# Peptides against a protein of PDB entry 7PB4: the designs that were tried, part 12

Target 1, 105 residues: chain A of PDB entry 7PB4
Amino acid sequence: KMLNIKEYKEKLLSTLGEFLEDHFPLPDRSVKKKKKNIQESSVNLITLHEMLEILINRLFDVPHDPYVKISDSFWPPYVELLLRNGIALRHPEDPTRIRLEAFHQ
Target 2, 218 residues: chain B of PDB entry 7PB4
Amino acid sequence: DALQMAVGYFEKGPIKASQNKDKTLEKHLKTVENVAWKNGLASEEIDILLNIALSGKFGNAVNTRILKCMIPATVISEDSVVKAVSWLCVGKCSGSTKVLFYRWLVAMFDFIDRKEQINLLYGFFFASLQDDALCPYVCHLLYLLTKKENVKPFRVRKLLDLQAKMGMQPHLQALLSLYKFFAPALISVSLPVRKKIYFKNSENLWKTALLAVKQRNR

## One batch from the design tools (peptide; aimed at target 2 W87 Q117 G123)

Design b1_p17_1_s1 (made by RFdiffusion4, then SolubleMPNN; from b1_p17_1, 7 letters changed)
Fold by OpenDDE base, seed 5:
Structure b1_p17_1_s1 (fold): chain B 105 residues (1-105), chain C 218 residues (1-218), chain A 17 residues (1-17)
Amino acid sequence: as target 1 above (105 residues)
Amino acid sequence: as target 2 above (218 residues)
Amino acid sequence: ELEKAEKLVEIQKLLES
């Protein structure tokens, strides 16, 4: 039973990973290296998967304050994507903070 | 030169608390506008100024004027477009600026040096279809970008749902027709055979400029 | 841990909707 649950979890994560990579990949950083705009090269952008993990972890770990501060590692199109699809919400008083929306099953 | 000074002003911001900040800004803006419309801008200049226009560093009026003069001498860097999309999502630009950007992107599409990274943004552009103000221009952009691999069942459903909500819009019909071309099995609905694809091309703010660019690059 | 994975799948469904 436990093995089946673990395998099922791995399958779910794999499927999601593939979906996110196929439809919402990060832009290739290689394009940034050629032009001397040195300043943008220093920010390590995280994947959409990693961003979602952060948001989910916050929701589960701190349910009374499920908001995550938008860092420089958050690629703006990802933030916009989550907001537009109703997956995330901005804090009403602090637009630099977002949370996962409660999905009604 | 005057252009370099103008670009430098916008990039670095007003250095001196000069009493005539507005006059200086207008002078530099006119310099950029003049060069852009006469000769076009270098890819590097577009890279800098496009980011400035979308970053919210200046007021909406200034940003709009800068964006309107993002006319290439030769090419626009794909990287500039990717960066611009990022700035667009930061939320410091107005809705009108977003619309103008997509109009610009469609108008300048052929002058973008590569499309590989822009194609990776397909999903993000598609998500913007739900914005009523952007929808016509996003449909046009997607029409230019769509490949067979982008035509997925969930996107078909979204387009059909959008059509059900908004009605049979010409721009949606154009995109759906393209989707049906690539994946006829996914679209069972009979689409009216439109002989002409109608995107709002008639309002291209850059029509004259684009003709000039094409003449210079021949 | 499984609950988190299920939440991710729900998010995927929303992205596909």
Scores: peptide ipSAE 0.607, ipTM 0.915, DockQ to the pose 0.044
OpenDDE base, seeds 1, 2, 3, 4: peptide ipSAE 0.598, 0.563, 0.589, 0.607; ipTM 0.915, 0.911, 0.915, 0.917; seed 3 fails the geometry check

Design b1_p17_1_s2 (made by RFdiffusion4, then SolubleMPNN; from b1_p17_1, 7 letters changed)
Fold by OpenDDE base, seed 2:
Structure b1_p17_1_s2 (fold): chain B 105 residues (1-105), chain C 218 residues (1-218), chain A 17 residues (1-17)
Amino acid sequence: as target 1 above (105 residues)
Amino acid sequence: as target 2 above (218 residues)
Amino acid sequence: DLERAEKLVEIQKLLES
């Protein structure tokens, strides 16, 4: 049973990786060069793929508390994208925490 | 043609040289409204205008008026609906526009040429059930779209949770009854047997126009 | 935007599998 779950997780992540990088790139830091005042937050943003990987891993590793704390590395538009499309859910009491929707259960 | 000029205005945007932008916009909007309610719009015109209404190119008032006059002469292209849903994903439209869109989608459902791609958007629509303002209309849409393959355990749980939150609403009951029909083993709860499915009359806004469309296509 | 919407549907389908 555990092997099947791990294999499923790996397959899922692998399949997601095949297309997410091409279709959901991080915003190029270069385009906002003209508006001087946006403090380039020194924080490295993670890809949508990496975000989903974190959420998937948390769901599998800690199914009783599958919530992940949103860090500064989470690009807000991607967080909103996941929430708006029902891929992720916000914690009912803590708006800084999100989880993957348990589609497989 | 006045309609072509109006559609072109919305598509291309205001020409800089117009001294009275608001008057020009209103003129073109009235042209679209008049033609739409009188004769309906061609599928191509709906494609353009529906996209504009949801793109956030114009203000909410304009978008609302455009969306209200998305009345087909004959058919609506499925591709237009898919594009519209893509704009909902971007979230540039107001909550009221979203509600109106779902009402429109339900009202115009039979006039959409194909349903294959719309059926693939089932998961997206289902996710919108969490919005209390959208829920009644989304339930109606899902009632029209739901197939056996869509009835999954996690969706059943979501519907039951929603029922626990908001009570046994007629629209939710209708959808749950359909789910129970397709997958009785997933829904152990006894649902009241209602002889009549009840949804909010989403088509009320277009009732007269829809009758006219049906009459023209007879 | 359409392409992204299509990919989101694909992601949902994949997650539902």
Scores: peptide ipSAE 0.106, ipTM 0.564, DockQ to the pose 0.352
OpenDDE base, seeds 1, 3, 4, 5: peptide ipSAE 0.096, 0.095, 0.104, 0.096; ipTM 0.520, 0.538, 0.544, 0.531

Design b1_p17_1_s3 (made by RFdiffusion4, then SolubleMPNN; from b1_p17_1, 8 letters changed)
Fold by OpenDDE base, seed 2:
Structure b1_p17_1_s3 (fold): chain B 105 residues (1-105), chain C 218 residues (1-218), chain A 17 residues (1-17)
Amino acid sequence: as target 1 above (105 residues)
Amino acid sequence: as target 2 above (218 residues)
Amino acid sequence: DLEKAEKLVEIQMLLES
């Protein structure tokens, strides 16, 4: 049972990695030139792939508390994208926490 | 022909700055509507026009009219449906367009050539149950799509939670009854024995057209 | 936009598989 879960996790992560990086890049820092004041410059944003990886890992590693706290590294549009499409769920009591949908639970 | 010109207009946009853009648009839209209701559209034409209707390229009124005339001559390509769902994910279409799309999808379900990829969109459709406007039509769609493999504990929980929130809706009960059929151990709740499964008649908008399609394909 | 959406759908399909 555990081997099957691990293998599935690995397959899922591997398959996601093949195409997410090319299609969901981080916002270009180049749009910085005109709007000086966006403090967003200092936070290292993670890719959608990395975000999904974190969520998948949490679901498999800590299935009893599969929620991940949204950090400043989570680009809000990607969070919204996952939530809107039912890939992720917001914690019912803590809007700062999200989880992967329990597709295999 | 007139239809090709009309489809080309929607796909490529106006070639020349026509002085009367609205008149040209209406002309082409009427051409599509007339052909669709009389003869149906080819799968390729549906592919093009369906994507346009959901892309937000045109206004909601135009998109609604296009979507209403997505009547197949023979079949609808599964790929067209997958692309359409992609556009739903973009979220540029109105709520009313989404409702109409799900109604269309249910009404035209039997005319879709394959279901393998659509079945993999089960999770996406299931997530749309949370939208009160979509819920009745999504339940109907899910009723058509649901296989034993789709009936998972977390989905059962979600459906029961939704029932607790929305009450005992006929469409939700129909879906739950199907879930209980596939996985009786997951649903301990006694469901009322309904003699008849009841969904909103989504096909009513296309009833005459669907009859004509079935007659042409006999 | 469409290309990204198609990839998102692929993700959803993968998760359902």
Scores: peptide ipSAE 0.569, ipTM 0.802, DockQ to the pose 0.652
OpenDDE base, seeds 1, 3, 4, 5: peptide ipSAE 0.567, 0.569, 0.564, 0.568; ipTM 0.804, 0.803, 0.802, 0.805

Design b1_p17_1_s4 (made by RFdiffusion4, then SolubleMPNN; from b1_p17_1, 6 letters changed)
Fold by OpenDDE base, seed 4:
Structure b1_p17_1_s4 (fold): chain B 105 residues (1-105), chain C 218 residues (1-218), chain A 17 residues (1-17)
Amino acid sequence: as target 1 above (105 residues)
Amino acid sequence: as target 2 above (218 residues)
Amino acid sequence: DLEKAEKLVELQKLLES
């Protein structure tokens, strides 16, 4: 049973990776260039794939607390994308935490 | 054609040089409204205007008026609806516009040419159930869309949770009853067998127009 | 925008699968 879950997780992540790389690239850093004065906060944004991977991993690894804290590396539009499309859910008491929707449970 | 000029205005946006931008906007909006309510709009016109109404290009008042006159002459393209939903994901429209859109979608559901892609958006619509303002209309939409394959344990749990939170709302009961019909094993709760399903009268805004559309297409 | 919507639907399907 555990092996099947791990295999499923890996397959899911692999499939998502192929899909997301093609269709949800990171926005080019170029949009930040126009406002000179904002300190280039060196925060490396993660890909949507990486974000989903984190969420999936948390769901599988810690099913009793599947919530992930939103960091500065989480691009806000991706967070909103996941939430609005029912892929992720916001924690009812902590808006800084999100979880993957439990589609298989 | 006055309608083509009006649609073109909304599509291309106001020409910078017009001193009477508001008057021009109102003129074109009235043109669209007049044609839409009298004759309905072509699928192509709906495609353009629906996209504009949800894009956030114009103010909420204008978007609301445009959306209210999205009345088909014959059919609405499924692609237009998918594009509209895409704009909902962007979130540039107001809450009131979202409500109006779902009301519109329910009211115009039978005039949408195909449902295959809309059915694929089931999960997105289902996620909108958590919005109290949208919930009645989303339930109605889901009632129209739900197939056996959509009835999953996690969705049942979500509906039951919503019922626990909101009480036994007629629209929610209607959807749950449909879920129980498709998957009785997933719903252990005894639901009252309602002989009549009651949703909010979303169609009331377009009742006269819809009657006219049906008469023209007979 | 349409393409994004389609891709999101596909993503949802993948996640539901």
Scores: peptide ipSAE 0.097, ipTM 0.472, DockQ to the pose 0.352
OpenDDE base, seeds 1, 2, 3, 5: peptide ipSAE 0.075, 0.086, 0.037, 0.032; ipTM 0.497, 0.467, 0.769, 0.517; seeds 1, 3, 5 fail the geometry check

Design b1_p17_2 (made by RFdiffusion4)
Pose (drawn by RFdiffusion4):
Structure b1_p17_2 (pose): chain A 91 residues (1-28, 43-105), chain B 212 residues (1-189, 196-218), chain P 17 residues (1-17)
Amino acid sequence: KMLNIKEYKEKLLSTLGEFLEDHFPLPDVNLITLHEMLEILINRLFDVPHDPYVKISDSFWPPYVELLLRNGIALRHPEDPTRIRLEAFHQ
Amino acid sequence: DALQMAVGYFEKGPIKASQNKDKTLEKHLKTVENVAWKNGLASEEIDILLNIALSGKFGNAVNTRILKCMIPATVISEDSVVKAVSWLCVGKCSGSTKVLFYRWLVAMFDFIDRKEQINLLYGFFFASLQDDALCPYVCHLLYLLTKKENVKPFRVRKLLDLQAKMGMQPHLQALLSLYKFFAPALISVKIYFKNSENLWKTALLAVKQRNR
Amino acid sequence: EEMAFDLVELYLELSQE
């Protein structure tokens, strides 16, 4: 059961990465890829379940943040505009 | 054959400026509907015309008439429905066309050969609940399509939030009752749906439904 | 258009597993 989930997870992640690079590229400060941004968000969601918000730095490409906001993937902090969290799809 | 000429004409896409082309388009569309309303269309022709209508090609009237004449002689391939959902996801489709398609998918539900690959698109179907123009028809579709495996906690939470936003709407209540039946531990709280008139009810389709 | 088709194809491929 564990190995099956692992194989599925790895396949999903690899195909997701390829899809992101194919359909959401950077334009050319130092910006990070959308993949790294999603990784940070997923890591913070499970590492700190009581505060899953991550500050928005200059490396976050505003179009990526807005993209994640429009599609219900990322959520804004009720008061602090510099923080965003990942939607807890598992619950 | 008389119908295959019209299928090929519609596969060629829209053509030049109209000198006599309006009459040609009308003749081809009349031929298709005559065949559809007399004895029905085959699976291949339907696979072609449904996806042509749900694409950006041709105007709204042509797509509306094609959707209103999508009547199967036997069955409907599920791969055609999958491609139709993909064309809905493209977004170059009219709202009224989307409503008509969801109505057609509800009406033609028992004429799809398989429904497992369609159930795999439950997420795409559910996401359309945000749109308040598609909400009743999407709810009617999900009432038919929902299995136990589809009742995930996230969807229950989002459906409860949508109920709180829109109120206890009939279609939302019916879908929520189905979700309660399938997963009472995740939440506490088929049949009549408004605007559920079968626009595609020909006599032969009626006999086939009774034979079903 | 391409993105929508790729997304739906990938979604179905994964959901079949």
Fold by OpenDDE base, seed 2:
Structure b1_p17_2 (fold): chain B 105 residues (1-105), chain C 218 residues (1-218), chain A 17 residues (1-17)
Amino acid sequence: as target 1 above (105 residues)
Amino acid sequence: as target 2 above (218 residues)
Amino acid sequence: EEMAFDLVELYLELSQE
């Protein structure tokens, strides 16, 4: 039974969620706001799971342009993790854009 | 004071008006170096300067010199280390800077105020084992960080695969031995009972400074 | 053979199911 691409996607995301939460959690940015002017950019970082979900969704929704622009919500260690492991690739002409690598080719 | 001016220079960048940018940079760098090696730096100063060294704001030579003088007066903030790891992942620093950072992190490990957030970075450090230049130092770091809960079957497989690729490296054997201690059922391979855990002495660069820090904090 | 890292292996394992 060809698991519907949608079902496969959901299963993949579900299985990854627990693993990623356990092994690649976001550091608690509970840096006590001592008042000094460190513009701790109040940027809400997304989880690695959410990042992968964005990349997967883009691949399925826009297969001809599967690239996602790296936002400030993308924690740099996560971006590096995906790129180093070949899970994601940078756009050849725009290094600020990344795509999920199609593992099934 | 001279140190505050120097730190401020690195934080804010060179004020356009200085005709001799290189001389000014060198002056401030020497100020930081002198204070760091003599007295150590405050946690706040390390926080600022460590981020600068890893952000790629300055050239590799400057970054290397800054990183070499990240010597605490008392403690290093865990938050500074977490931020530093983030900068390492941005890829604006050289490979040599990354190696130096891990050496620094191992050398200064006992001076980090807390370990809770650093322990959450375990997976990221583990992923860096694949870098041949980093591997010896990352193994040492992981040896310091590893708890029973970190020892998972997939990580054991990765370490064994790495050993198959790289051979029986002392640093890798040390880490595997620790893994076997925590989870003997996961490691069926006979590891040589090495009585001495051998890591490359990363502390050598800071040995004198670390002794001085320990003496001041007694 | 580039050692497929933990996430890649996991992804591959999940894709083979």
Scores: peptide ipSAE 0.032, ipTM 0.746, DockQ to the pose 0.104; fails the geometry check
OpenDDE base, seeds 1, 3, 4, 5: peptide ipSAE 0.031, 0.032, 0.030, 0.032; ipTM 0.749, 0.742, 0.756, 0.740; seeds 1, 3, 4, 5 fail the geometry check

Design b1_p17_2_s1 (made by RFdiffusion4, then SolubleMPNN; from b1_p17_2, 7 letters changed)
Fold by OpenDDE base, seed 4:
Structure b1_p17_2_s1 (fold): chain B 105 residues (1-105), chain C 218 residues (1-218), chain A 17 residues (1-17)
Amino acid sequence: as target 1 above (105 residues)
Amino acid sequence: as target 2 above (218 residues)
Amino acid sequence: EQKAFDLVKMHLELSKL
């Protein structure tokens, strides 16, 4: 049972990865806005695929608390994309936590 | 009616631990089979029974028999297929059930009311090409689904890698030919000009039933 | 069980973007 779930998860993540690579290219890091002073906090932004992978993994690994804390690595437009399209939802009491939407409830 | 009682049995499960569970199961299964092969099933009945067959609620023998009688009266709902794919991905069904499902999906493809959501599942189907047992049927399904937008460099690479591993299979060649048609620049290899596309006859199981469905809907 | 359906639906929703 567990093995089948893991294999399924891996297959789905792979398929989503292929899809996201095709349709959601990484934002080109090249928007170096030339403005001088703001500390280049070198926050390594994760891909939409990696974000979804984290969310999926959390749902599989910790189904009783499927929420992931939004880190600085989460690009805000991707967070908003997931929320706006009903793919993810915010925790009702903690807006810094998100989960995958349960689509069949 | 007898069909509603049978569908309800599969949906709700057996109420009582009756000693005659197997006889009751067989009775209801035969009812579904008889109606499906004579008249076809309504879209709602297919929705319920298809999901049951793939959910792992019953044993492989029962699931196989249910899938074999998923014959529409008129149409199959796209939503039923999407749900079925979700169950397929859970992996509670046997390999033989997966093969049967893809055979069914190809055979019944024209009876699915819409294709928009199924087309969005292209990647999920494509990921199943690596299964040697599924590959012939998945290629046929992908041949029916493939649009220009689906033909990507990474998918071309995967198909060529599969061809290198499995040899020049007719079903792979058919799909690659379609890919070359949509994106000739991605496929530098000369594909043999096959006058006839050959897929393994998946519809043979339902040939008589499909003819009857087409006659009733004329 | 629930999780697989969710992932398919998620894929469908992503594919509509």
Scores: peptide ipSAE 0.033, ipTM 0.467, DockQ to the pose 0.353; fails the geometry check
OpenDDE base, seeds 1, 2, 3, 5: peptide ipSAE 0.025, 0.020, 0.022, 0.023; ipTM 0.492, 0.430, 0.404, 0.373; seeds 1, 2, 3, 5 fail the geometry check

Design b1_p17_2_s2 (made by RFdiffusion4, then SolubleMPNN; from b1_p17_2, 7 letters changed)
Fold by OpenDDE base, seed 4:
Structure b1_p17_2_s2 (fold): chain B 105 residues (1-105), chain C 218 residues (1-218), chain A 17 residues (1-17)
Amino acid sequence: as target 1 above (105 residues)
Amino acid sequence: as target 2 above (218 residues)
Amino acid sequence: EEKAFKLVEMHLELKKL
């Protein structure tokens, strides 16, 4: 049973990866290091695939508290995409935490 | 100069400032408005002020006034638009500010230096079609952005579903006509042959200023 | 979008399972 869940998870993530890179690419931060003192927050944004992987992993690893804290690496358009489409839910008491919507309910 | 001081105030100024209580705020806002309408703003000034207007740092009245004076001297940076769309997704701006932003984006579209990254946001704009207040302006934006590669069966279905829900809106018909042009096989429905594409006149707020910008850059 | 929609469809299909 656990092996089948892991394999299913990996297959799901693999199928999503190819799919997400083509249609939801991050905007190219052309990191031209021009020296101007604008604190371009050097925050490395993660892909939508990586974001979903984090959410899926949390749901499987910690099912009693499946919420992930939104970090600065979470591109706001991706967070909004997941929330608007009901793929993720915001924590009722903590707007900085989101969970994957349960597939098996 | 007075403009740099005003921009610096908005960048470094107090969080949640109220227009009715701050004479300094009003002075700096008037400075930005006067320069923007007379000469336009530099790309760097638009970058700073546009992000401020959408970040929720100030109240809705101030944000609305800032956004209304986002008039370029020459060009708008694509990066400023990408950052602005990011702020729209954070949900700290009002619905009226979102509408105003899409109107601004359509009106200023030709002044944006590049479109490559904006084209990558196509999916996010299309998702905003579900908002009845945004739909007319988003359709206009999508009409400007849509290429053959963006016309997909699922998007066609979504547009037809919206048309079934909202009726045959001129802005939806315009976008569907463009989709049919790029992919005739995906749209079996007969679209009325409209000689004139009609969108809500988004540029009306900036018409005089845009004419002046075009004259200065000729 | 198609992909988000397919993700949503996949998510919805997974909810139906």
Scores: peptide ipSAE 0.030, ipTM 0.678, DockQ to the pose 0.147
OpenDDE base, seeds 1, 2, 3, 5: peptide ipSAE 0.027, 0.028, 0.029, 0.022; ipTM 0.531, 0.647, 0.604, 0.369; seed 5 fails the geometry check

Design b1_p17_2_s3 (made by RFdiffusion4, then SolubleMPNN; from b1_p17_2, 8 letters changed)
Fold by OpenDDE base, seed 3:
Order: structure tokens, then sequence, then C-alpha cells
Structure b1_p17_2_s3 (fold): chain B 105 residues (1-105), chain C 218 residues (1-218), chain A 17 residues (1-17)
């Protein structure tokens, strides 16, 4: 049973990776526009894939508290995209925490 | 079936020829209530009945009872919510009905199929913060809806002014904390580090029904 | 908009697995 859950999780993450690479390229690749004054905030932004991976992992690893704390590495438009489309939910008591919406509802 | 007859009665209105209009109304209202609490209502039934409850077609007592039984079987159409909000703008519903609607909207938020059009109504909901009776529930709704794009300097000013007027309300602090999360540069005021956000329990009226809906849709 | 739609579609497909 546990092995089957792990394999399922890995397959899910792999399938998401392929989909997200095709449809959600990293923002950094497209904005070749020369405007100099992007404050070099040295914060490595994570991909939408990595964000979803974190959320999925938390849901599987800690199903009783499936919330992830939003860090500075979370690109705000991706957080908003997930929340807007009902893929993620904000914690009712902590706006800095989000969870993956349960697939089995 | 009995439900279809009841919904049809509310939609078409009372047939003039019924000598016992009140008994007929009560019978149909009880039918809707019983089905809604037992099984939930279809999206189409909610569309019809929600609009009726807010249109002012019936008295406040009837509208309140209808709105209390707007429990989905599966989903609520976003279009039904948009139509309902349009009726709030007409002003034919009582203040108590408006409060109940916002409580319902918060309680049923996860059952609404789409939220794109509801998000466009953000400005309307935000304007309703000025109503002291609505403010706690509107703050909760806005907490669910707010995106970074909604956090504008003028809205921050309005929230801070409202806080100055009403004091440090838990629901207002919750919304301000979310605004600070999206736009920390717009909120210079040190908000108390509340680890927990407390909204009024809007869902309490439907708690048992919502549990049943979630169980049926599993 | 189109990208958001694809993400929703993906999420719905994942709910069916």
Amino acid sequence: as target 1 above (105 residues)
Amino acid sequence: as target 2 above (218 residues)
Amino acid sequence: EEKAFKLVQMHLELKKL
C-alpha cells in the first residue's frame, strides 16, 4: 500500500512536470526585455512545477496539516493563479499558508 | 415531483384562485426546506430560488427561509451568485437578508463552480465594508477573494480609515494582514502579529448540511 | 487566460486520477 502511494505520487509529479514545462515556461526565459532596473532581489524564484511539488508532497506527507508556508521564493502570480483556479486554498486563519485542494472531493 | 411543484410555485407565483394562499406557500416552503437539508438542491433550483429570495417577490420571512435552505447537492453556479448580487444593488431586500446572503456566500464559497465573475465584483463587496452589519462577513468574503491585483493604495486607505473608526476588529485585522502580505509597502502601520485569524462563524447555520454535502460528493 | 484554463483542466484531470 505505501509503495503504491509513492509510485503514484512520483507518476503524478512526472506528469505535472511535462505539462508545466510545455505550458508554463519560467518567467525569466521570456522577459528578455532590456529594462535594467529589475531590482536584483537575489531571491531564487521557484517554478510552478516546484511549487506544486511542494504542495503535493505536503498533502501526502502531512495530510492532517497539509498547509505550506508561502516563502519569498513563491512567485506571487503563481500563488494567485493556483488560488484563483481553486487548485490551492488559503489557510482560514493564516494568510501566509496555502494547501493543495483535495483531489478526492 | 413535490420539489418541482414547489420551485414552480415560487417561480410562477401564487395562482390567484387558491383561497388558502398562505397554507399553499407554507406547504411548498416546507417541501423545499426538507429536500434541501436532506439531499441538497440542484444548481438550477438554487438559481431560481436564490433569485426569488433576493428579488423582493415575497416577504422578508419567506425570503429568509428560502435563503437558509440554499444548500447545494453538488455545486452552485457562479451566474446565480452574480444575479443575486445584482438584486442586492436594487435594494429591495432587508438588511437582515443582506447579512444572511453574505453569510451564505462565505459558507458556500467552496461549492461555487467558478470565481472569475465573482472576482470582478470585488469592488462592490469592498464598498459594502462601510455597512457595520455587513462588515464582518464582507471582510471574510474579501479574505477569500483578495488577490495582489486587488490591493490598491485607495483600498488600503479605506481599510485603515475604517479601522480608525471601528477600532481593531478581528475580521478587519484579518483582511489587513492579507493586504500586508500582498503589498507590505502600502501598509506602514505595525499590525499586531496575530498567529490566528478569527472570523465570525458564518457557516454555523449550515454546518451539518455542509458536512453532509461533502460526504455525498466523496 | 488560456494558460489559466489549461491549469484548471490539468487540475480537473488530476482529480479524476
Scores: peptide ipSAE 0.062, ipTM 0.566, DockQ to the pose 0.205
OpenDDE base, seeds 1, 2, 4, 5: peptide ipSAE 0.026, 0.067, 0.029, 0.029; ipTM 0.389, 0.401, 0.485, 0.401; seeds 1, 2, 4, 5 fail the geometry check

Design b1_p17_2_s4 (made by RFdiffusion4, then SolubleMPNN; from b1_p17_2, 7 letters changed)
Fold by OpenDDE base, seed 1:
Structure b1_p17_2_s4 (fold): chain B 105 residues (1-105), chain C 218 residues (1-218), chain A 17 residues (1-17)
Amino acid sequence: as target 1 above (105 residues)
Amino acid sequence: as target 2 above (218 residues)
Amino acid sequence: EEKAFDLVKMHLELKKL
């Protein structure tokens, strides 16, 4: 039973990944490194697909605490995209944590 | 009404105290079957029963029988189909039930009230092409759903890879031909000009019932 | 059960974007 859920989850994620790669590519980090010495930690941004994968996995793995902490790898526009479209919710007490929305409510 | 009692039984589940649970189950199942095949079911009844059939609340034999009698009186709600697909993700139904569901979905496709949300599930259905048991029916479903906007390079690649793996299957060729129609530049391969598109006849299980539904709705 | 609904709804919502 669990194996089948995982398989369908993976198939769904794969399908979403293909869609998201076409429609929500990572922003080209064409941020011109102007030469100034500020070690702007080149935080590797994750894809929207990877964000959703993390959120989905958290919902499956830890359903009692389905919240994921927003890291610097989370591109803020993608976070806002998920929130504005009701795909994700912020934690009511901790705005740095988000979960996948429960669409069955 | 006997049908309402039967639907209510499936929805609420068996009352623990019934000594003859199996006889009661069979009685209600026969009631649903009889009404469905004679008159069809209302959209609300299909919504309830389709959800039950895929939820894994009952055994595979019961679920299969319920799914086989998901015959509309008039229309099927698109929302019922979306819910049904959600149950496929839970994996509480057997492989045979999944095959039956896709057969049902193809057979009943014209009776679904709207297609907007089902079209949004295109990618989900496309991912199911990798299942050899589902592939023929999924190809047929995708043939019904595919629009120009769905024809993407990565999907073409996947279909060609699938063809390389499975050989030149008629259902896959039909889908590829449709893809070539929408996006000829993406499919360089010469597809055989088939005058007739052949899918497995998914309707065979419901042929008589579907004829009756079409006659009642004329 | 609820998880599958969420996944499908998510898929639908993402396709609307």
Scores: peptide ipSAE 0.042, ipTM 0.426, DockQ to the pose 0.306
OpenDDE base, seeds 2, 3, 4, 5: peptide ipSAE 0.030, 0.059, 0.032, 0.038; ipTM 0.435, 0.646, 0.580, 0.638; seeds 2, 3, 4, 5 fail the geometry check

